# Ledger of designs, part 24: peptides against a protein of PDB entry 3MAZ

Target 1, 99 residues: chain A of PDB entry 3MAZ
Amino acid sequence: VLNPMPACFYTVSRKEATEMLQKNPSLGNMILRPGSDSRNYSITIRQEIDIPRIKHYKVMSVGQNYTIELEKPVTLPNLFSVIDYFVKETRGNLRPFIC
Target 2, 99 residues: chain A of PDB entry 3MAZ as posed
Amino acid sequence: VLNPMPACFYTVSRKEATEMLQKNPSLGNMILRPGSDSRNYSITIRQEIDIPRIKHYKVMSVGQNYTIELEKPVTLPNLFSVIDYFVKETRGNLRPFIA

## One batch from the design tools (peptide; made by RFdiffusion4, then SolubleMPNN)

Design b2_p13_5_s3 (from b2_p13_5, 5 letters changed)
Fold by OpenDDE base, seed 3:
Structure b2_p13_5_s3 (fold): chain B 99 residues (1-99), chain A 13 residues (1-13)
Amino acid sequence: as target 1 above (99 residues)
Amino acid sequence: SELEELFNRWKDV
């Protein structure tokens, strides 16, 4: 059974996610998308600290949890928590892309 | 900034 997905999840490619974020930055700057493998995902963000920068991060399925492949990996119980982590760690700078 | 430092620590793929 596939649980509900975060609102910023889209079945798009890396390129499409990039285009979405660039086209409508007012709708958010973070997208969750399918990874190269069946149970893995990727996060695409558009940083705007100085100039716009697109970055991608791996979210790997590990058992019933998910691990964000950051400098120091972070393991969380579900994809909603993954999104929440990015929002909280950036103190709201990253926001889910909602269209 | 703290945020910039955070992003710099997050190595992307």
Scores: peptide ipSAE 0.601, ipTM 0.924, DockQ to the pose 0.803
Fold by OpenDDE base, seed 5:
Structure b2_p13_5_s3 (fold): chain B 99 residues (1-99), chain A 13 residues (1-13)
Amino acid sequence: as target 1 above (99 residues)
Amino acid sequence: SELEELFNRWKDV
């Protein structure tokens, strides 16, 4: 049995996630989605610092934890923490996409 | 900005 997923998790492709974020930017700018491999995920964000930029990051399942594939990898205990990390590090600039 | 610098360090795939 799977545990609950973060509210911004959607079973969508990279392309669909991009379209979601571009179509309704007021609903948030961060989506968690399935990765290409089992038990892995991807984060898709829409940055709006200067011009809109779509970026994707890998979230790798490692044992019972998850590692965000950043320049300096960050390992966290669950997917909720992964979302919280992005929100916290950007001081609220990144917000989960809520339909 | 600090945020811009942060995003620049986050290498995407």
Scores: peptide ipSAE 0.609, ipTM 0.925, DockQ to the pose 0.783
Fold by OpenDDE base, seed 2:
Structure b2_p13_5_s3 (fold): chain B 99 residues (1-99), chain A 13 residues (1-13)
Amino acid sequence: as target 1 above (99 residues)
Amino acid sequence: SELEELFNRWKDV
């Protein structure tokens, strides 16, 4: 039923996403998951610059695009571009979680 | 570092 989604998309809660990232950090450090509202999503990442830190970001469906709710909002055409943005901006530090 | 600065600018929810 669902259209193709990024490989790191999982129908999990915030808590479950956190546990996934903590339990298997070698599989990646970024998960895309459903938001509380229809067609909205959230990104959960595990930063490891100093100590492990779990962070969550909102990805809002706006028209036919998606806006990442960052300091400076970023609007992209699809969820694949959203994942790509996080990977490229961190120069590969963030990697999609592939289970 | 640049990466640390980037993460610091990304306000989470």
Scores: peptide ipSAE 0.611, ipTM 0.926, DockQ to the pose 0.776
Fold by OpenDDE base, seed 1:
Structure b2_p13_5_s3 (fold): chain B 99 residues (1-99), chain A 13 residues (1-13)
Amino acid sequence: as target 1 above (99 residues)
Amino acid sequence: SELEELFNRWKDV
């Protein structure tokens, strides 16, 4: 069973995600993409506080939940919540990349 | 700023 994915999910590589964010920054600055394992994912963001900076974070599937690999891991029930977390924590600075 | 501090805490891979 394949459930719907967040709008900012794209089946792209780390390199492709970086290129997408750099090419069209007006469309958003956050992408969710497949990880090395079919059940794991990665978040790629383009920070622009001072200078543009690409960052990547691991999102590991744990049971029926997902854990964002941060210094203090954050576990959420689904990928939509993962995206919501990044948006809320940055008070809207991070926005899902929508083509 | 608070945002900068947040991003700095988020160590990437």
Scores: peptide ipSAE 0.609, ipTM 0.925, DockQ to the pose 0.761

Design b2_p13_5_s4 (from b2_p13_5, 4 letters changed)
Fold by OpenDDE base, seed 1:
Structure b2_p13_5_s4 (fold): chain B 99 residues (1-99), chain A 13 residues (1-13)
Amino acid sequence: as target 1 above (99 residues)
Amino acid sequence: SELKELFDRWKDV
């Protein structure tokens, strides 16, 4: 069973995600993409605090949940919650990339 | 800034 994915999910590579964010920064600065494993994912963001900087984070499927691989891992129930976490933690600085 | 500090804590891969 394949459930709906977040709007900022794209079946793209790390390189393609980087290019998308750099080419159209006005459309958002966060992309969710497939990881090396079919059940794992990665988040690619474009930070612009001082200078543009691309960063990538691992989102690992653990049981029925997902864990964002940070110094202090964060476990959430679904991918929509993962996106919500990044948006809320940055007080809206990070926004899902919507074409 | 607080945001910068947050991003700095988020070590990427």
Scores: peptide ipSAE 0.630, ipTM 0.928, DockQ to the pose 0.795
Fold by OpenDDE base, seed 3:
Structure b2_p13_5_s4 (fold): chain B 99 residues (1-99), chain A 13 residues (1-13)
Amino acid sequence: as target 1 above (99 residues)
Amino acid sequence: SELKELFDRWKDV
């Protein structure tokens, strides 16, 4: 059974995600997308601290959980928690892309 | 900037 996906999940490529974020920055700056392997995902963000910068992060399935491949890996129970982590850690700077 | 430092620690792929 496939659980509901976060609102910022789109079945798009790395390039398409980049274009989405650049075209409509007012809709958000974070997208969840399929990874290169089954059951894995990637996060694409548009960082705008100084100048716009696109970054990508791996979200790997580990059992029933997910691990964000950061410098210090973070394991969470579901994809909603993954999105929440990025939002909270950046104190709201990162926001799910909603269109 | 704390946020900038955070992003800098997050190595992307």
Scores: peptide ipSAE 0.626, ipTM 0.928, DockQ to the pose 0.803
Fold by OpenDDE base, seed 2:
Structure b2_p13_5_s4 (fold): chain B 99 residues (1-99), chain A 13 residues (1-13)
Amino acid sequence: as target 1 above (99 residues)
Amino acid sequence: SELKELFDRWKDV
């Protein structure tokens, strides 16, 4: 039923995403999941610069694009670009969680 | 580091 989604997309809750990242950190540290509203999503990451920290970011569907709700909002054409943005901006530190 | 600074700017919800 769903159109093609990024490999790190899972129909899980915030809590479940957190548990997935904590239980198997070797599989990646970034998950894309459904938001509370239709066509909106959330990104959950496990940051490990000092100590492990779980962070969540909103990805809002705006028209035919998606806007990552960051300090300076970033608008991209699709969810694959959203994942790519996080990977590139962190120079590979963030990697999609592949279960 | 640059990465730490980046993450610090990314305010989460």
Scores: peptide ipSAE 0.629, ipTM 0.929, DockQ to the pose 0.793
Fold by OpenDDE base, seed 4:
Structure b2_p13_5_s4 (fold): chain B 99 residues (1-99), chain A 13 residues (1-13)
Amino acid sequence: as target 1 above (99 residues)
Amino acid sequence: SELKELFDRWKDV
């Protein structure tokens, strides 16, 4: 049984996620999607500080936790916390894409 | 800006 997923989770590819964010920026700028491996995920964001920029980050399943692959990795207990981290750290600049 | 600096630290794949 698959536990509930964050609202911004979509079973889409990197390319599809990029297209979603570019097509409807008003709906949010952050998507969680399946990674290349079965239990891993990726975050796709559309930064808009100056010009739009698409970025992708790995979210690796490690035991019962998840680690965001950043210069300084961040380990969190669940995917909801992962989304919360991105929202909080950017002080609301990043918002989950809700379609 | 602080946000720009944050994003710059977040190296993507």
Scores: peptide ipSAE 0.629, ipTM 0.928, DockQ to the pose 0.797

Design b2_p13_6_s1 (from b2_p13_6 with D3I I6L H8L)
Fold by OpenDDE base, seed 1:
Structure b2_p13_6_s1 (fold): chain B 99 residues (1-99), chain A 13 residues (1-13)
Amino acid sequence: as target 1 above (99 residues)
Amino acid sequence: PPISELLLGPSSE
């Protein structure tokens, strides 16, 4: 039995994710979406601290874990942990997009 | 630090 995907996961393109975040910022500012490869994903965020900024992060499936491509890569056991990392590391600044 | 890169750093994709 497959585990469910995080609530902020949507089968959308980079462009669609950007449009979703721009249109309904009150619903959250972070989306998980399919990556270029079958088992890879991308995180799209929209920050508005000073000016609106859209950024994308690569999440690579490595073995049974997932690695967030950062200057210092972070490896986590599942996609739920990946979402949690973005939320906690930003002290709640980033919130999953829920609609 | 992670928070700085996530909020101020560039995309990785």
Scores: peptide ipSAE 0.402, ipTM 0.870, DockQ to the pose 0.576
Fold by OpenDDE base, seed 5:
Structure b2_p13_6_s1 (fold): chain B 99 residues (1-99), chain A 13 residues (1-13)
Amino acid sequence: as target 1 above (99 residues)
Amino acid sequence: PPISELLLGPSSE
């Protein structure tokens, strides 16, 4: 039995995620997608503070947790927490893309 | 800090 995935999860490629965010920025600016390796994921964001900027973050499955690959890695218990982290740590700047 | 890295830092992928 699989747990549900975050609403902003889409089985799309890096390129497709970028296009989705660019096409409908009003729906959010953050997408969770499959990573290059099994059980890993990637977060694609499109920030538009000054100019549109696309960034990608690796979310690695480590044991029963997930680690966001940052200069100082952050480990969280599930993907929902990962999304929450991105939202809260950016004080709402990042919002899950809800299509 | 995380805020700065997420908003200003580069991609990790």
Scores: peptide ipSAE 0.395, ipTM 0.869, DockQ to the pose 0.575
Fold by OpenDDE base, seed 4:
Structure b2_p13_6_s1 (fold): chain B 99 residues (1-99), chain A 13 residues (1-13)
Amino acid sequence: as target 1 above (99 residues)
Amino acid sequence: PPISELLLGPSSE
């Protein structure tokens, strides 16, 4: 049984997430998906600053928190906060994919 | 900074 998940969470693979973002860019450019290992997640984004660029980020479950794997890791209390972080830090450039 | 890494940096996964 899963607790409530962010609206941009989909049980899809890295490839499927990429295809979703490419097919309907107007619906958003960020997807949260299951990671390769248990209790971990990954975020796939599609940036269109100069040219379309797909990037993936590892979100590690650590205790009751989540850590975004970055040069300087960021730890947050829940997945909703993780999504919020990506939106706010990019000043709205990233938007959750809502299908 | 975080914004720079997210927009210009590489993937972490």
Scores: peptide ipSAE 0.394, ipTM 0.869, DockQ to the pose 0.570
Fold by OpenDDE base, seed 3:
Structure b2_p13_6_s1 (fold): chain B 99 residues (1-99), chain A 13 residues (1-13)
Amino acid sequence: as target 1 above (99 residues)
Amino acid sequence: PPISELLLGPSSE
């Protein structure tokens, strides 16, 4: 079995991703989706620490790696590592949406 | 730090 994309990847729009996360929050709070540019992606998250908050992050394809657009950019070797980064760096607060 | 930006910072898209 070969899985080239993370389980939380869905070919959905920014709006659809938001609706998915709002409808079934128990399934996870993070979705990876196609970006506006080819070979680039976006991550949509839904936080519920105090009130529901939707945020979007740009993941840029750079050479053979991927860079998460942050004040201090983070570069990783593949999309699986990108998802892992979001989970580990938030100490489990973010979890991939598995539908 | 990354955790602060991801949880408290604004969107980058």
Scores: peptide ipSAE 0.400, ipTM 0.870, DockQ to the pose 0.569

Design b2_p13_6_s2 (from b2_p13_6 with P1A I6L H8N)
Fold by OpenDDE base, seed 4:
Structure b2_p13_6_s2 (fold): chain B 99 residues (1-99), chain A 13 residues (1-13)
Amino acid sequence: as target 1 above (99 residues)
Amino acid sequence: APDSELLNGPSSE
């Protein structure tokens, strides 16, 4: 039994996530998706500051927490916190993709 | 800037 997932979670591939963000940028620019491993996830973003840029971040499940693979890794208690981190860190530039 | 840090940060999978 799994707890509810963030609204921007979709069971899509890396390529599909990229296409979703490119097709409907007005719906958001951040997607949470399954990783290559069972308990891991990935965050795909499409930031448009100077030019559109696609990035993928690995979110590793470690024990009961999740670690975002950044230059300086960040560990958070749940996936909702992971999404919150990306929103806050970018001061709202990143917004969850709501389809 | 924070968003710039993520923009130029590591990317994988």
Scores: peptide ipSAE 0.061, ipTM 0.721, DockQ to the pose 0.585
Fold by OpenDDE base, seed 3:
Structure b2_p13_6_s2 (fold): chain B 99 residues (1-99), chain A 13 residues (1-13)
Amino acid sequence: as target 1 above (99 residues)
Amino acid sequence: APDSELLNGPSSE
């Protein structure tokens, strides 16, 4: 059966996402969740390079694509590509949270 | 590093 959303998508709040990542870091460190607007999303990550750091990124729906709000914005065709971008850009440091 | 580059990006709710 086809999945319309990435496996790391959860209908959780910012706070809940943070708690999930902190509680079970072995399951992954990246969550996709609903944004403030129904058409938009947010990515919550928890990286442990020097110390644990939590960040939240906006993923904005623009036409038929999605734009990750970074210092230099990146536009991708779908949410699966968004997740793939975070994984590849960090050379595997970020991994989707699979509960 | 690429992972550090992402950390420098904006953070929002």
Scores: peptide ipSAE 0.065, ipTM 0.726, DockQ to the pose 0.560
Fold by OpenDDE base, seed 2:
Structure b2_p13_6_s2 (fold): chain B 99 residues (1-99), chain A 13 residues (1-13)
Amino acid sequence: as target 1 above (99 residues)
Amino acid sequence: APDSELLNGPSSE
């Protein structure tokens, strides 16, 4: 049994994710991708507030939950909640990249 | 602001 993944999940590298976001900013500015370790993931964002900025965040699998590596870590029950957190926390500034 | 908190938050590889 395989659980579904968020729509903005792509099996891409950090570099490729950055290029995707830069090439088509109208499609969204947030990508979920595999992390360096199994069961871990990374979030790549391209946020345009003052100037375009690329950031990468670790999403660590901890038991049955996921922890976003922020200054104040946030733990959520699934990857959909992780995406939702980034969208809601930024009041829609971040949107999942839909290709 | 939440946007700024993420913008200036720690970044990883």
Scores: peptide ipSAE 0.061, ipTM 0.722, DockQ to the pose 0.572
Fold by OpenDDE base, seed 1:
Structure b2_p13_6_s2 (fold): chain B 99 residues (1-99), chain A 13 residues (1-13)
Amino acid sequence: as target 1 above (99 residues)
Amino acid sequence: APDSELLNGPSSE
């Protein structure tokens, strides 16, 4: 089965995403959501290393790829790879929010 | 650490 979007993608606002992560932290701490512009997205995370911290990362469509706006930008071929990057880079600290 | 880099990384939108 071909899934066009990652399982942690939800058509929610920044505020709604934050509330989802706060309400059910056991379901995951990372959400992919629509950005302000078409074909752009945002990643909202809630990490609890020391204290709860909410961060939002811009994922920009660049040609046929996606670029995560980080200190050192990372370009990946699809949104599934974007999610995978966040999971692997944090050694599993970040997990996709699965409702 | 990678996780710390993301934690303290730039945030937007």
Scores: peptide ipSAE 0.062, ipTM 0.721, DockQ to the pose 0.585

Design b2_p13_6_s3 (from b2_p13_6 with D3E I6L H8F)
Fold by OpenDDE base, seed 1:
Structure b2_p13_6_s3 (fold): chain B 99 residues (1-99), chain A 13 residues (1-13)
Amino acid sequence: as target 1 above (99 residues)
Amino acid sequence: PPESELLFGPSSE
């Protein structure tokens, strides 16, 4: 079957995403959600390295690619690669939220 | 490095 969106994508608000991650941390700590604009997205994460921390990242659609807004922006070919990047760069600290 | 920004940096949204 065609799966154009990552499994951790949910059509939820920033607040709803935060609540999902807080309520069920065992299911993962990263959610992809719609951004302010139709073709942009946001990543919400909840880390518990020392204390619980909620953070949000802007993922901008640029041409046929996606750019993660960071001090040093990272551009990737698709949303699956974006999720993979968050997982790999944090050596598994971040995991997609699957419910 | 990227991992440091993701783990310890601020939100970008």
Scores: peptide ipSAE 0.482, ipTM 0.883, DockQ to the pose 0.582
Fold by OpenDDE base, seed 5:
Structure b2_p13_6_s3 (fold): chain B 99 residues (1-99), chain A 13 residues (1-13)
Amino acid sequence: as target 1 above (99 residues)
Amino acid sequence: PPESELLFGPSSE
């Protein structure tokens, strides 16, 4: 049994995710996508604080949790929590891309 | 902190 995926999850490549965010910035600036290996994922964001900047983050499956690869890693229980974390920690700067 | 890294840090991938 598979749990539902976050609304901003798309089976797209790094390049496609970048293009999606650039094309419709009003729809959000964060996409969750399949990782390059195994049961891992990646998050692509497009911020426009000063100039448009594309960044990517690894979300690693560790046991029954997920770890966001950062200088100071953050571990969460599921992908929904991962998305919520990105939104809350940035105080709304990051918003899931809803297409 | 994590929030600063998400807003201003580099990519991890």
Scores: peptide ipSAE 0.482, ipTM 0.883, DockQ to the pose 0.562
Fold by OpenDDE base, seed 3:
Structure b2_p13_6_s3 (fold): chain B 99 residues (1-99), chain A 13 residues (1-13)
Amino acid sequence: as target 1 above (99 residues)
Amino acid sequence: PPESELLFGPSSE
């Protein structure tokens, strides 16, 4: 069975994503969700390096690729690569939320 | 680097 979306993708709002991460932190700390625009997405994370911090990132659909909106933007070929990037670049600090 | 921005930077949304 082919799953076209990452396992941590949920059709939830910013608020709902935040609540999910706060309620079950042991299940992961990163959620992919629909963005404000049609083909765009957002990533919500909850890190506990020092204190709990909620942050959101824009993932923009550009052509056939996706660009993570950062000071130094990163472009990747698909959403699976986007999730992988967040995991690898943080050396495992960020983990996809799986429930 | 991207790692620093993801861990310590602000939201982009």
Scores: peptide ipSAE 0.477, ipTM 0.882, DockQ to the pose 0.565
Fold by OpenDDE base, seed 4:
Order: structure tokens, then C-alpha cells, then sequence
Structure b2_p13_6_s3 (fold): chain B 99 residues (1-99), chain A 13 residues (1-13)
């Protein structure tokens, strides 16, 4: 079974993701992109709480789940749940970039 | 907590 990818997934580099978020902040501030390894991903965010801040998170494929690399790692069943987690935990501060 | 780390923590990649 081939599941679709989250709407904020783009086959772009770290640099390109940063440029996308900076160019059109009104479209969202979170992008999911391919990681360095085949089954891993990265999330790039651009928050403007006090000043613009770009941050990147590693999302590791572990078995049938995905683990967000944080001080206290969070494991979720799929990439859609990963995106949802970022939105919920930040109470809407983070929103998927929809181009 | 996770919220604090996502909002104020550093990158993990």
C-alpha cells in the first residue's frame, strides 16, 4: 500500500526549504523534506515569536513508526501524525506550508 | 515539555 505524503512535504534541500518559508510566510511555516538517508526525513520551521528563527528537526524511520529527534524523543505511527504533533504541541503556532 | 522544546529549543538535525 502506497500512502500519500503530507501536503507540506516537498522534495527540497535544507536551503530551499528555508528560502520557501522566508519568501511566503503567509503560506505556512513548516516543511517536511527528505533526510540524508532514504527512509528518514527532516522538518524545517520558521517561527516569528520575537525574531525570525529557522530550526530543523530530524524525523527517523523506526520500524513502522517515526521518531522526532528531541531531548525527549516522540514516536508516532505515520508522517501525518508527525505534522499534527507539531501543530498541536505549539497550539497552532506552527502551520504546514501549503504552496 | 515538548511544546517548550519546539518553540524555544534548538534544532535537532
Amino acid sequence: as target 1 above (99 residues)
Amino acid sequence: PPESELLFGPSSE
Scores: peptide ipSAE 0.471, ipTM 0.878, DockQ to the pose 0.565

Design b2_p13_6_s4 (from b2_p13_6, 4 letters changed)
Fold by OpenDDE base, seed 3:
Structure b2_p13_6_s4 (fold): chain B 99 residues (1-99), chain A 13 residues (1-13)
Amino acid sequence: as target 1 above (99 residues)
Amino acid sequence: APVSELLYGPSSE
């Protein structure tokens, strides 16, 4: 069984993701992309709280779940939940990039 | 907290 990917998933590099977010900030500020290892992913965000800041996070596949690599790791059941977590925990500051 | 880390923390990658 292969479920669809979140709408903000793009098969792009770290550099390409950064360029996408910078070029069209009105479309969102968060992209999910392939990680360096198979079955792992990365999240690229562009926040403008004070000045534009690009940050990247590792999303590791662990068993049947996914763990967001943070000082205090967060484990979720699927990639849709991962995206939802970023949106809800930042109270809407982060929004999926929809192109 | 995770919220603070997402908003103000550094990259993990």
Scores: peptide ipSAE 0.460, ipTM 0.877, DockQ to the pose 0.539
Fold by OpenDDE base, seed 4:
Structure b2_p13_6_s4 (fold): chain B 99 residues (1-99), chain A 13 residues (1-13)
Amino acid sequence: as target 1 above (99 residues)
Amino acid sequence: APVSELLYGPSSE
């Protein structure tokens, strides 16, 4: 049984997430999805700063927190905070994909 | 910086 998940969470593959973002960019540009490992997740984004760019980030479950794999890792208390971080840090550039 | 990495950095996965 799953606890509440962010609205942009979908049980899709890396490829499917990419296709979703490309097909309906007006619905958002960020998707949270299951990672290759249990209890881990991945975030797929479609940036359009200069040209469309698909990027993926690993979100590791560490204890009761989650760590976004970056050069300088960021640890947050829950997945909602992870999504919030991506939105706020990019000052709204990234928006959760809602369909 | 986190902002730069998210906007211009590579994927981590």
Scores: peptide ipSAE 0.450, ipTM 0.877, DockQ to the pose 0.556
Fold by OpenDDE base, seed 1:
Structure b2_p13_6_s4 (fold): chain B 99 residues (1-99), chain A 13 residues (1-13)
Amino acid sequence: as target 1 above (99 residues)
Amino acid sequence: APVSELLYGPSSE
């Protein structure tokens, strides 16, 4: 059986993800999208703490896990855990974009 | 710290 993807996953480009977040900020500020390489992903966020800021993060498939590319990389067992990490670590500042 | 990097750090892509 095919495993489901997080609700904030969209088969969109970096540019399209940015436009989605800018157009409808009330729907969330975080999108998961395909990366440049097979089985890898990218996360695009739009924060408005002081001014609107668009940022992108690489999520690399490593074995059966996923590693978020940060100064101190974080490895998690699945994409749902990756999304949960972004939400919980920012205490709800980041929320999945639900269209 | 991861929290600070997610909120205020640079993009990794």
Scores: peptide ipSAE 0.459, ipTM 0.878, DockQ to the pose 0.556
Fold by OpenDDE base, seed 2:
Structure b2_p13_6_s4 (fold): chain B 99 residues (1-99), chain A 13 residues (1-13)
Amino acid sequence: as target 1 above (99 residues)
Amino acid sequence: APVSELLYGPSSE
């Protein structure tokens, strides 16, 4: 059985993700995409706290979990939890991009 | 802290 992917997952490049977020900011500001390695992913966000800022995060597959690469790494059991973390920790500032 | 990093920290990729 293969689990589904989060709604904000798209098979796009870093550049394409950036363009998607810039083109339709009303649809959300966070995209999950394939990473450079087979089992790794990346998250691209577009913040608008003061001015538009694009940032990218590595989500590394570690065993059966996923680790968000931060100064203080955060490990979660699945990709859905990863997305939830970004949303909840930013109190809704970040929202999954739904196209 | 993670919250601060997500809001104002740099990219990790």
Scores: peptide ipSAE 0.463, ipTM 0.880, DockQ to the pose 0.535

